# Designs tried in a protein design run: peptides against a protein of PDB entry 2AKA. Part 96

Target 1, 299 residues: chain A of PDB entry 2AKA
Amino acid sequence: MEDLIPLVNRLQDAFSAIGQNADLDLPQIAVVGGQSAGKSSVLENFVGRDFLPRGSGIVTRRPLVLQLVNSTTEYAEFLHCKGKKFTDFEEVRLEIEAETDRVTGTNKGISPVPINLRVYSPHVLNLTLVDLPGMTKVPVGDQPPDIEFQIRDMLMQFVTKENCLILAVSPANSDLANSDALKIAKEVDPQGQRTIGVITKLDLMDEGTDARDVLENKLLPLRRGYIGVVNRSQKDIDGKKDITAALAAERKFFLSHPSYRHLADRMGTPYLQKVLNQQLTNHIRDTLPGLRNKLQSQL

## One batch from the design tools (peptide; made by RFdiffusion4, then SolubleMPNN)

Design b2_p17_7_s4 (from b2_p17_7, 6 letters changed)
Fold by OpenDDE base, seed 4:
Structure b2_p17_7_s4 (fold): chain B 299 residues (1-299), chain A 17 residues (1-17)
Amino acid sequence: as target 1 above (299 residues)
Amino acid sequence: SSEVEEALQEVDDFLES
């Protein structure tokens, strides 16, 4: 069971190499959310490193297949540059940007062609996520006026697949009923069977308000439930606040908050990572036999 | 491709175990 995620990773790599990624329904988790929803911060918190592109507007412009692998050593590898080990995660960020620009150009366009990044770390559980571009309504720079629809179309290529789980990232300091992530998830998963809810920015809610009902799965119920997290502020990120310290602060937040104290053991980034590992593993186990049969007929 | 075949073989090995 522990090797199921790495097994699917090998499938992902093999099919990516031949350009057939979009046509395969591999068991995976697609990460969706509006711009500034905290999606990138969640992923970086898993790794414990700053490695994703930052900036205003659309930051992720290609799907990023992020393969986390528990290891005694810490380094990253890209499928497009095999043999090169990255130990400086700033260089990882730069490579993502360079590889993105190589395909999309300088106009801040998007491409459905994935970047495959594997991160080995003692601080991660085995977990594969597909980070998708943030949903937006406003073009920036030289982006085409229909960029919103281009992003949506790209997301749909992933989230419509039956074996795709959806990690829907929504900020708590916005109206959750209008969450872009939950809306798209509901569109393709109306019964809430494939969607895992992540609620960010719980620390930024107005005093006297809370997301308890959502986190208790009582407001907008999902079969797989909701997990709240507290990410670093943009100021903290810019100031290079240590992620380990941020994770400790997150734990303290949930433990000390009157509305979340009783949920604290089922909240936070470490718990989210554990849940995703377990759910993905189980999902692979359940889907792999059918997937094998399908692949055999197509190849 | 050979890589795809190898990956599929690993899947088969797992399913048969």
Scores: peptide ipSAE 0.292, ipTM 0.856, DockQ to the pose 0.814
Fold by OpenDDE base, seed 5:
Structure b2_p17_7_s4 (fold): chain B 299 residues (1-299), chain A 17 residues (1-17)
Amino acid sequence: as target 1 above (299 residues)
Amino acid sequence: SSEVEEALQEVDDFLES
């Protein structure tokens, strides 16, 4: 059977080329979370490269359609500059920043127009994610005072779609009851059918506290459950700590932690990637017939 | 567009297989 994720990638590219991205209910995973929730780190850990813009405040300012494709070679391509293969992921980061600034200007504004980035790598599973701007309440720089609502409106364009799965990223060192990601997910998916929970910063929790109940899906149940991950610290990122080493440390964290040891086989970035690949594949299989019919009726 | 049509054809091919 043909890989379904690449098939949908071709659809995404085709629709992006004609500017109909927002109007199509393609099977996809939208990544949502507050600023500094760890979204970018999760995505970079999938690739094993530093390639996303970093900084304080809103860093992702356009939707980033990140298409991971398992391949024998490692390189990246942008839809907006076809034919150029990026092998230096620092150049990928710079291109994202440049392309973002080209559309939004230098005032840190946002745009709903996606950037399409495809990464070929032997170290990834086929997986497509839409990274969305982090939710914030405080404008930075020259951002408009209503930036919070602009971001919210942008997110809603994705997460309200029936075929959109939601990867809700929440930090464990904050009150999960106040998680921006889980709040928006519950608003559009009240039964928790489309939401996958990711809990970051488990290593930053206060001594004597843990997120076991959440990870066991007992506190805020989601049909698709929760997966805990441990990302590099900001210091480690700034210090260019190797992602491979970080992934090893993540594994060690879960195996050695009294509260998470029994869950270690269902935790961590590699497991998350596998789960997302499987869930997206199955989701595409289930939705593709209906999507086909809808698309044919519009031609 | 031709790209959309091609992509749809691939979908059709898959669904018919």
Scores: peptide ipSAE 0.293, ipTM 0.855, DockQ to the pose 0.726
Fold by OpenDDE base, seed 3:
Structure b2_p17_7_s4 (fold): chain B 299 residues (1-299), chain A 17 residues (1-17)
Amino acid sequence: as target 1 above (299 residues)
Amino acid sequence: SSEVEEALQEVDDFLES
């Protein structure tokens, strides 16, 4: 049953190659969140490698279709450079940046054209995510003044699709009621059927406060619930802190926190990856017959 | 395209299994 994700990956690649990405409602998970919400850290924690662009403002400027594939070997491949295997994940980061700049230029603009990246690893579950640009209010550098709306329009191309699940990433140290991720999710998924909540930065909450009610799905209920995670700090990332050590610290955090101890087995990055794998697999199973019929009528 | 057709065939094979 886990093989359903690679099956859809082949469809994604085929349609990307012919430039018809926007016209197809493929079962997928779109990752949405405000700038600095912790999206990149979550994705890197799945892989156990540092490979995504970093910086101030928006770092993701094109959709990144990240296809994780469980394998005995570890390497990455891009759809735009078939046949080249990347074993150095720093080179993966550089390729993302170069390919982004090739299309958008150096003005930090955005493009809706996806980058397709496949990562083979013994340390991942099969999982495909579409990383989207972080929502922002203020342009930085040479970005166009309407960058907020450009990003929003780009996100809407994905999250409005019926077969798109939404991974809404929100920081715990900000007002959840004002979460950019949850706002856009509520707009396109008002009944909360397609949205999975991720709460980051739980370790940065003020003393005496917690996100227990959120994580217990009592404050802003989502059918698919919430999962809390603890990512590396920016300082730790810059210092190249080991991700394995960070994952151990995350586990310890939940186990030792009075407000989260009872939820610890349903929290953390490894659990999130497992849940996403299961939910995506089930979602593909449910949607694939209808998708096949639709595709047959269009081809 | 041939790639799309091949991918669709794999989908068909799965659905018929």
Scores: peptide ipSAE 0.308, ipTM 0.862, DockQ to the pose 0.811
Fold by OpenDDE base, seed 2:
Structure b2_p17_7_s4 (fold): chain B 299 residues (1-299), chain A 17 residues (1-17)
Amino acid sequence: as target 1 above (299 residues)
Amino acid sequence: SSEVEEALQEVDDFLES
């Protein structure tokens, strides 16, 4: 039985090599959210490693095609440096930063040219995600004043594609009605057919408030629903709190919370990973026949 | 591209199975 996600990964790599990524409607999941929404933490929790650039302002400045592959070994590979295996994930982070700076320069600009990163690990399910720059309204450093629109235009190149699923990441401690992620998702997916909602920072909500109605899909309904997660705090990240310990704390949070205990088995990062793997697999199966015909016509 | 052709062949093999 051929795994569908690795099959599409080979297509992605082949088309990336010839520079035609932007024109292809490959089945994929684009990750969208405002800056500091918790996107990077979610992705790192899947891998169980700290490997994404961190900092204030715009951290992700190029699309990152993150291909997770279940394997008996743990290492990372970049498409731009074939044959080099990374076993130190700090070096992976540094390579992302270096490769980003190589293309965008030192002015903290953005580029639509993807970085392709494949991570082999026994701790991951097969899953491909496209991490996109965080939406922001505030230019930092030497960024152009229209950086908000540049980011928007970049995101639209991905999320407007019919075969693109949208992982919309929103923090619970902000007004969800004003979520940048949900706004852009609603714009390109008004019926909520392609959008999966992720609610972060549930542990940072004001006392006496909860996101139960959102997580139960009653407030802003999505066909694919919402999954709540609890990420490490910035203090925990700076203190190098272990991701495994954080995942255990997340489970405990949902089980012990009066508003979420009944949803606990359908919440948390491990469940999110399983759902995304299954949804992407099914989505590939559904779209592959049509995609084959389309791709053949474009050759 | 040979890589694209190979990838498409794998897709075809899957769809025919």
Scores: peptide ipSAE 0.296, ipTM 0.860, DockQ to the pose 0.684

Design b2_p17_8_s1 (from b2_p17_8, 5 letters changed)
Fold by OpenDDE base, seed 5:
Structure b2_p17_8_s1 (fold): chain B 299 residues (1-299), chain A 17 residues (1-17)
Amino acid sequence: as target 1 above (299 residues)
Amino acid sequence: SSVIEELLELIEELEAS
């Protein structure tokens, strides 16, 4: 039942208003991954629009609470500028950048203060995600030398919460054993109960190699499993390749690939969105009693 | 306290759904 997520959004907004987002154990999905792992592309594919900041290094510098709401109309709203409806998603991107810079300055520092963005669209399922800064080890530009630890500390504020599901985004063209996303997930969720694995860049793997064992949940098993996706290349993004066309290409990729064709019905961005919607809904239902009890004890 | 009460009301709505 999709109706639970909008109600949780109201809770989330209420908590945001009091500045307790990091301290509240709300049912949510935190998105984690190394820089260039493909997190932004996954989120944009859900919306079907280009709206996230792009660039090298750390792009997301504040937590982005992305609330997707199925609606007959398409527009976006920010909590920090209520009443303004954005229909141009380039303006959404610019607002994210401006609001980020307003708080962090131009030094590409980070802030734990979230940006709350709600997107209404007929092309989305109800889904709330918290996009977190990409993990990095090397400061770029004028970033502080301890940026790695700042990011890690920020991530830990979210992923250590019991009611937080973890969307761990890992690129297939890198050694998954060294995945930053899976490492942090394993640290805070050693039994793999709260982690959903996303494998990106499957189309960029070397010829003769595949991630079949991972996608079949045989190599690094997670209770909630793995879902493979194929995002637009950086060239395609720069060239403004249509996301709809990219989603079609993704489907074709899985159907035609010898190692993945048998999994094709359980792969791809649309399936991922459905799974996340369902898992979040169920997770909300499961966690509500505990949340109620906690709040009641504070009266 | 008012915020907590509001949150509890929202949870009740969720549970009723």
Scores: peptide ipSAE 0.242, ipTM 0.844, DockQ to the pose 0.122
Fold by OpenDDE base, seed 3:
Structure b2_p17_8_s1 (fold): chain B 299 residues (1-299), chain A 17 residues (1-17)
Amino acid sequence: as target 1 above (299 residues)
Amino acid sequence: SSVIEELLELIEELEAS
């Protein structure tokens, strides 16, 4: 079953090469969330490497199609740089930044043109995610004043697709009713059929408060439920804290927290990765007949 | 047309898996 994802990756790459991404509703998971919601940390935790751009404001400025492939070897490849294998993930980060700047310029503008990155690793499950720019209300630097709407328009190109699952990333230390991720998800998926909720920053909640009701799917119910995670702090990231150690700390957090211990086996980054792998696999299987029919009708 | 045919072949491969 896990072999379906790599095959869809080939399909995705083929579509990207021909520029017809808009014409085919490929099964995929789009990652949405406000700025600083913890999206990048979740993705890096999957890989176990620091490889995504960092900074203030909008860090992700182009869609990043992240294709994780379980392999005995560890390296990365870009679709725009075929034949080059990256083994240093700092170079991966630099390439993302360079390729982003090549298209958007130095004004921190955005572009809807995806960057396709494939990561081979023994530490990942087969999984493809589309990391999208973080939603923002305030332009940073010399960004245009309408950057909020530009980002929204870009996100809508992905999340409105029927075969797109939505990974909605929301921080627990903010009002979930005002979550940018959940708002956009509800707009395009009002019945909550395509949305998976991720709750970050559970470790940063005020004493005496918890997100138990949300994680138990009782407050804002999603058919696919919610998964809580604990990411590294910005200080830990800057200090290059080991991701493996962070994942162990995450596990300990859920097990030791009175409000979450009963959910601990259904929480955390490793569980999230497993769930996403399974859901994407099933989603691919369910959507392939429709894709076939659509393509046949275009002959 | 050739591109669509190629894509269909990939989908057929997927369905056979």
Scores: peptide ipSAE 0.245, ipTM 0.843, DockQ to the pose 0.123
Fold by OpenDDE base, seed 4:
Structure b2_p17_8_s1 (fold): chain B 299 residues (1-299), chain A 17 residues (1-17)
Amino acid sequence: as target 1 above (299 residues)
Amino acid sequence: SSVIEELLELIEELEAS
């Protein structure tokens, strides 16, 4: 398979230099989910490091273009501070927070201006994701009362684009029919052509209940299907439980669960990374001709 | 325009890979 994702990263970086007024539809995956849906944990599990802002309410307040690059070395780089290599991922978290506050201020507002973060790691597959603010209905702190709609409007700037795939993250311990992620995906992708479903918190479901029908793509069918994952609990995160150990526990969960055992090889974070890498690569190949034509028309 | 040209060059590189 052609390694297209790193080249698209260069395209993305160049696009970022154009500014907010560029009408380009880059092939990408936007990550959407309600607050506490497990979105940040999924991304951190890909990297194997804790590096995203944490807290109550809205933690992601700017789009985060997360470029994962498989490498023999492990470090992170920001587009806004070229030349600085971060090897401490706590410093990465702090930089995200600082850069966010620089633009949004201290009122916990949001900005549509992306932060571009590239992570080199031997533990990742080549993959680019756009992490978007979590959907919420309740303003916190000094947030404006219409913050819900501001977030929605920001998300729509990404997910309405034809070349944008949607990674819809939904918790299994809530009514999936009312999932914020699946609702917004259905709104902009009614035929389910661009949406990949991720089901989190499968380990937190009530005894005697399961999400088998959803994971088998029988309840709310998506062309690209669903993948279940098990993230660390908040207690585990606070206790700094090792992500590698958590991934092993995730594998054990699926293998040992009566409802998911038969799906175990098509579940979990490592499988999700593989699927996203493949789907993004194919999506890039399919969309590049159209993108070229659009750019040529702007000359 | 120069930025658009740069983007087109990158796309050509992608297509050639």
Scores: peptide ipSAE 0.253, ipTM 0.846, DockQ to the pose 0.122
Fold by OpenDDE base, seed 1:
Structure b2_p17_8_s1 (fold): chain B 299 residues (1-299), chain A 17 residues (1-17)
Amino acid sequence: as target 1 above (299 residues)
Amino acid sequence: SSVIEELLELIEELEAS
């Protein structure tokens, strides 16, 4: 079952070579969320490495196609830099930044042209995600005043596709009814058929409050449900807290929390990885016949 | 068309998996 994802990666790479003008609706998971919602931390927790650009404002400015491949070795490869194996994940981060700047320039603009990154690791499940720029309402620096709409337009290019699953990342310490991720998901998936909810920052909620009703899928129901995660705090990141230690702390958080202990086996980053792997695999299987028919009609 | 054929071959491989 896990073998489908690597094969789709090859399909995705081939599609990327054709350019953005191809009207192919590939099975994929797009990651959406407001700025600082915790998207980057979730992705880094999957890999177990710090490798994504960090900073304030819009950090992700191009779509990042992140292809995780279970392997006995650990290294990364970029589609734009074929043949180069990265074993230092700091160099991976630097390459993402450099490649982003090469296309977008110095004004922190955005580009819809994806960066394709494949990570081989013994610590990952096979999984492909498209990390999209964080939604924002405020331009930073030399960004155009309509940057919010540019980002939304970019996101819509992905999430409007019928074969696109949506990983909606929302922080628990904000009003979920106003979640940028859930709003855009509701716009393009009003019945909640393609959306998987991720709730971050559960450890930062006000004392006496919890997200139990959301995590139990009772407040804002999604067919594919919600999974809570606990990411490293900014202090932990600055202090170079190991991700494996953070994952242990996450497990402890759910087990010890009176509102979440009964859900603990269906929460956390490892469970999220498993669910996404299964969801993507099943989604690929379901969409392949339609994709085949579409391609055949173009011959 | 050559690219489409390549994509179809990949899909066939996927379906056989």
Scores: peptide ipSAE 0.249, ipTM 0.845, DockQ to the pose 0.122

Design b2_p17_8_s2 (from b2_p17_8, 6 letters changed)
Fold by OpenDDE base, seed 3:
Structure b2_p17_8_s2 (fold): chain B 299 residues (1-299), chain A 17 residues (1-17)
Amino acid sequence: as target 1 above (299 residues)
Amino acid sequence: SSVLEEIEELIEELEKS
């Protein structure tokens, strides 16, 4: 069987060209999480590059369709500037910021219009993720007072779709029962059929506490389970700490932690990437039957 | 119309996979 993810990517790009992304029920993974949940770090760790906008909390203000493609070469392309290859990932970051500001203005507002970014790399598995704005209750800067609801409404456009998988990113150093990501997932996926849990900040938990029960899928069970990751600290990101070194530290963390060592082979960013690739591939296969009729009805 | 035709072709290709 051919790689299904690249084919769906082409379909996704075609729909984007006609402005149908908001109504499209293509097999995809939407990434949801509260501000500062570690969502951007997870995505950057997949690529092994710093390329996402940074600031107070999660700075994503438009949906970012991130299409990772395994390739012998490393470069990025935007759908809105076809033919331009980016080899400097700082320029990728700047382009995201510029394209975001072009649509939203400088008031840090949001727009539901996606940015489509394709990254070719020898270090990635084929994987498509839709990065969504981080959920917040408090406007920052010049954001409108109803920004919480605007973000929520935007997320709902994606996560309510039947063929949308939900990557729910939650920090371990916060009460998981109050996770914004898991709350929205439970609202639209009450049976936990479409939700994959990611637990970040495991290294920031208080001494004597752990998330073992969560990671073992015993506390808040999801059919697709939970995967723990350890991201770079904000200090490390600002200091441009090498992502490869961070991934090694993540592996060491799980192996050396008494509560997680037995799970170590099913934890960490590389394992997460593998699982997402497999789950997305399988999900595409499962949803392909009748796709023509379903999608044609949405045009 | 050309984009719609392309979409239909891609969907058909996917269904055959």
Scores: peptide ipSAE 0.176, ipTM 0.819, DockQ to the pose 0.121
Fold by OpenDDE base, seed 1:
Formats: sequence, structure tokens, C-alpha cells
Structure b2_p17_8_s2 (fold): chain B 299 residues (1-299), chain A 17 residues (1-17)
Amino acid sequence: as target 1 above (299 residues)
Amino acid sequence: SSVLEEIEELIEELEKS
């Protein structure tokens, strides 16, 4: 039998063609988090390439449906420019920026219309994620004064769907009780059934502090638990540190840290990717009953 | 619509998986 994730990807593409956009209730994982929480770095670490827009403020301004496909070759394709294969991931970044600007204009506003990007790579597991704009409290530049609420409304179009899993990305060097990701997840998933916690910036915590209780699922329990990751520092990104080397450093971090050593085999980006692949696959299988009727009713 | 037909085929394929 064909893998379930690629089949759902084809459905996503077909629905996108008829303008269903955020109204789809397909099995999916939405990525949520505050600005600078480390969402983009997590996604780039899966691919092993720098390809997402970077900067201050609101960087992701349209939903990005990122479809990772295990393949013998490495290239990317956009749904909005079918037939063009991108082998330079810098060009992928530029295309995301150009396509975003085409729809949102020059005011740095947001649009709920997704960008669909498929990445073929020998280094990825089959996995589809919807990267959403980072939550913010303060508009910058020429952004509309209600940008916070516009972002929230956009996120709610995805995370309120029953078949949507939520990848909540929170930085460890901030108060977890104030995590934008966990707050929105708790609002729409009060029992913690659909939420997977990702804790970033573990390497940036104050000396003498750790996130052990969070990672052990003891502080704010989620049914699907928490996975800690260590992303490249801004210095590493600016210095173009290789992602493969960064992943090795991440492994070393968990193994050498007295608070995390016992969790090391259940931490890090490679483990997160495996878990998400399994979670999504199982979630698709669980939601298949009645999917036909639900999808037909949306046509 | 050809797109609607494709969607129906994909749904059927998913149900067989």
C-alpha cells in the first residue's frame, strides 16, 4: 500500500487548486509559536538546508504548507509554479519571499492563502507541516495596528479544526507559563490531546536552570509529550554553520548535560522528525473513517 | 470538474490504505 502522508499531500494539492485554503479539515500538523520562538530553525533542520525567510518581526506572513518527501534526489517544487524544480535552496527562499509579497503587497500584512512547497530529499522522512505566522503583540513598520488579532484569527482557522495536530514551539529561555504557543494550544485543545510540545533554546537557559520537568511532561502535561531541540545560534546562522554539524552538536548537548542525559534518546531534531512522521501517519489512519463524507461535504 | 474527480479518486485510494 502507498504511504498515507503522500496521499494526503495529493489531496491537499487538489483542494488548494479549488480554493479551499484554510477551510480544509485534512489531517495535518500546524506549527505555532511566538515570533523568534525557533519555528523556522526547526523546519530548516528537518531539511538540512537554509531556505526560509529570515529577519525581525513577522517573517512568515502566509501559511506555508511544507511537504517533505523522502527521495533519492534533492529538489523543491512549488504548487504555484508547477514544473519548475529548484535545486538551489536560496532560490527557494527567494521564491517564498516573492510569492508572499505578490499577495500581501508592501504593507507587511498577512494573507490566509497558503504557499505549497514540496521538498524532495534523501535526508527527510515523509512529513507535512503547516508553518503559520508567528504570534506578536506589537505591530512594526507599516503593519496594521490590529496585526496581532489578524494573526490570531488566521491561526484559529487551522488549529480549531479537529483533525489538526498542533506543534507548539516554545523557547526554554522564556517563562513557559507565558508561551504564546501553549496558550493558543490550551485554548483550542484544553485537554492536551492534539498538541505536541517543542522546547527550543535549551542551550540559552540561565546557568543553574533547566527544563527537565517540562521535558519529562511533569509541569504542563501533554498527551503527546514534549521534545527538546537545540537550534543553531544566530551567530551560527550568520556564519553559515552547517546544519549537519549543528545536529551533531545538538546530540552532544543532550548527552553531556546532567539534566538531560537520561532523556537524550528522546530528544533532538532527528527524533522529533521521527515522532512527527509517526504521529501524522497514525493520525491520518485514525481520521480516515468518515473522511470521505467530511471532504465531500466541503466540496 | 476534473479536479473534483481527482479528489474522489484520492479519497477512495486513502480508504483502501
Scores: peptide ipSAE 0.188, ipTM 0.828, DockQ to the pose 0.121
Fold by OpenDDE base, seed 4:
Structure b2_p17_8_s2 (fold): chain B 299 residues (1-299), chain A 17 residues (1-17)
Amino acid sequence: as target 1 above (299 residues)
Amino acid sequence: SSVLEEIEELIEELEKS
């Protein structure tokens, strides 16, 4: 059977060229999470490179359509600058920042216009994610006072779509009942049919506490379940700790932790990537019927 | 436009998959 993810990617690119991406109901996965939830780290861990903007406050200010493509070579390409191959992922980061600033200005505003980034790598499975701005309640810098609502409105353009799966990223070291990601997911997916839970910062939980019940899908059940991951610490990121080494540490964490050892084979970034690839592929297949009519109506 | 034609072709290809 033909690989469906690359085919949908081509559709995404074509629609983006005519400015229709925000209104599309294509099978896709939108990534949502509060500020500092570890969302960017999860995406970077898939690629094995540091390439997303970093800093205080809202980092992602435009939707980032991240198309991961398994390849023998490693490089990145932007839809807005076709033909330019990026092999230095710092340059990728700089391009994201420059392209964001070009549209939003320097006041840390947001725009619903997506950036389309394709990453070819031998270290990835075929997977497309839409990285959305982190939810925040407090404006920073020159952001407008209603930035919280602007972000929410932007997110809603994606997550309300029936064919949109939601990757809800929540930190374990905070009350999951108050997770911004799970709240917005529940708002638009009250039955938990479209939501995949990612639990970060499991290594930062207080001694004697664990997220076992959540990871076993017993506390806040989602049809598509939860996957725990361990990201690099901010210190490790600042120190440019290698992601490959961090992934090994993640594996060791789950294997050595009394509460998670039995789940270790169903945890961690590599497993998450595999699950997302499968989930997206299956979701595309399930949504193919009637897709033509829906897409044509959006032209 | 050429882009619209490409979209239609891709949709058709998806249906065949």
Scores: peptide ipSAE 0.160, ipTM 0.815, DockQ to the pose 0.121
Fold by OpenDDE base, seed 2:
Structure b2_p17_8_s2 (fold): chain B 299 residues (1-299), chain A 17 residues (1-17)
Amino acid sequence: as target 1 above (299 residues)
Amino acid sequence: SSVLEEIEELIEELEKS
């Protein structure tokens, strides 16, 4: 029997081909977080490659449908340029930037039109994520003054869908009560049924503080819980520290930390990827009843 | 359209899984 995630990917591609936008209620995971929350680093750590746009301000300006497919070979393909295989992930980054600019222009505006990127790799599990623009309050450059609300409206097109799971990415070195990701998740999922919490920057917390209560799901309970991760620092990224080495350092961090040692087997990027694969697969099965009727009504 | 037919086939495959 064919895996459910690849089948949903084909369905997603078919809908994209007919110009169906964010109105789809397909089983999927939307990634939300404030600017600099560490979303891009989490996604790149899944692939083991640097391939997402980086910089100050709004990095993701269009929804990125990232389809990870376990394969014996490693390459990427875009739906908008079929037949072109990318083996250099720097070229993948450049194509995302070029395709974004093609639609939004050079004014750093946003567009709700998705970019569809499929990555084949022996290092990934089957997983589809929709990376959404980072929430921000301050316009930069030529961005419109209402950019905060434009981003919010775009996110709401995805996260309000009942079949959408929410990967809420929050930094540990900021007040979790003020997390943009958890705020928007709470607004559309008040009972915490569709939200998976990711806590980044655990290594950047003040000495003598920890996020144990959060990670143990005791502070702001989510049905699907929280997973802590440790990403490369900006210095490490600039120094081109290998992601494989960073993943080893992440494992060491959790194992050696007095507050997290007992949770270490349920923390880190590899565990997060596994959990997301399982949760998405199960979520597809759970949403199959009535999917046909719902999808037909959207055609 | 051929795309709509493909969508229906994919939905059927999902339901059989």
Scores: peptide ipSAE 0.181, ipTM 0.826, DockQ to the pose 0.121

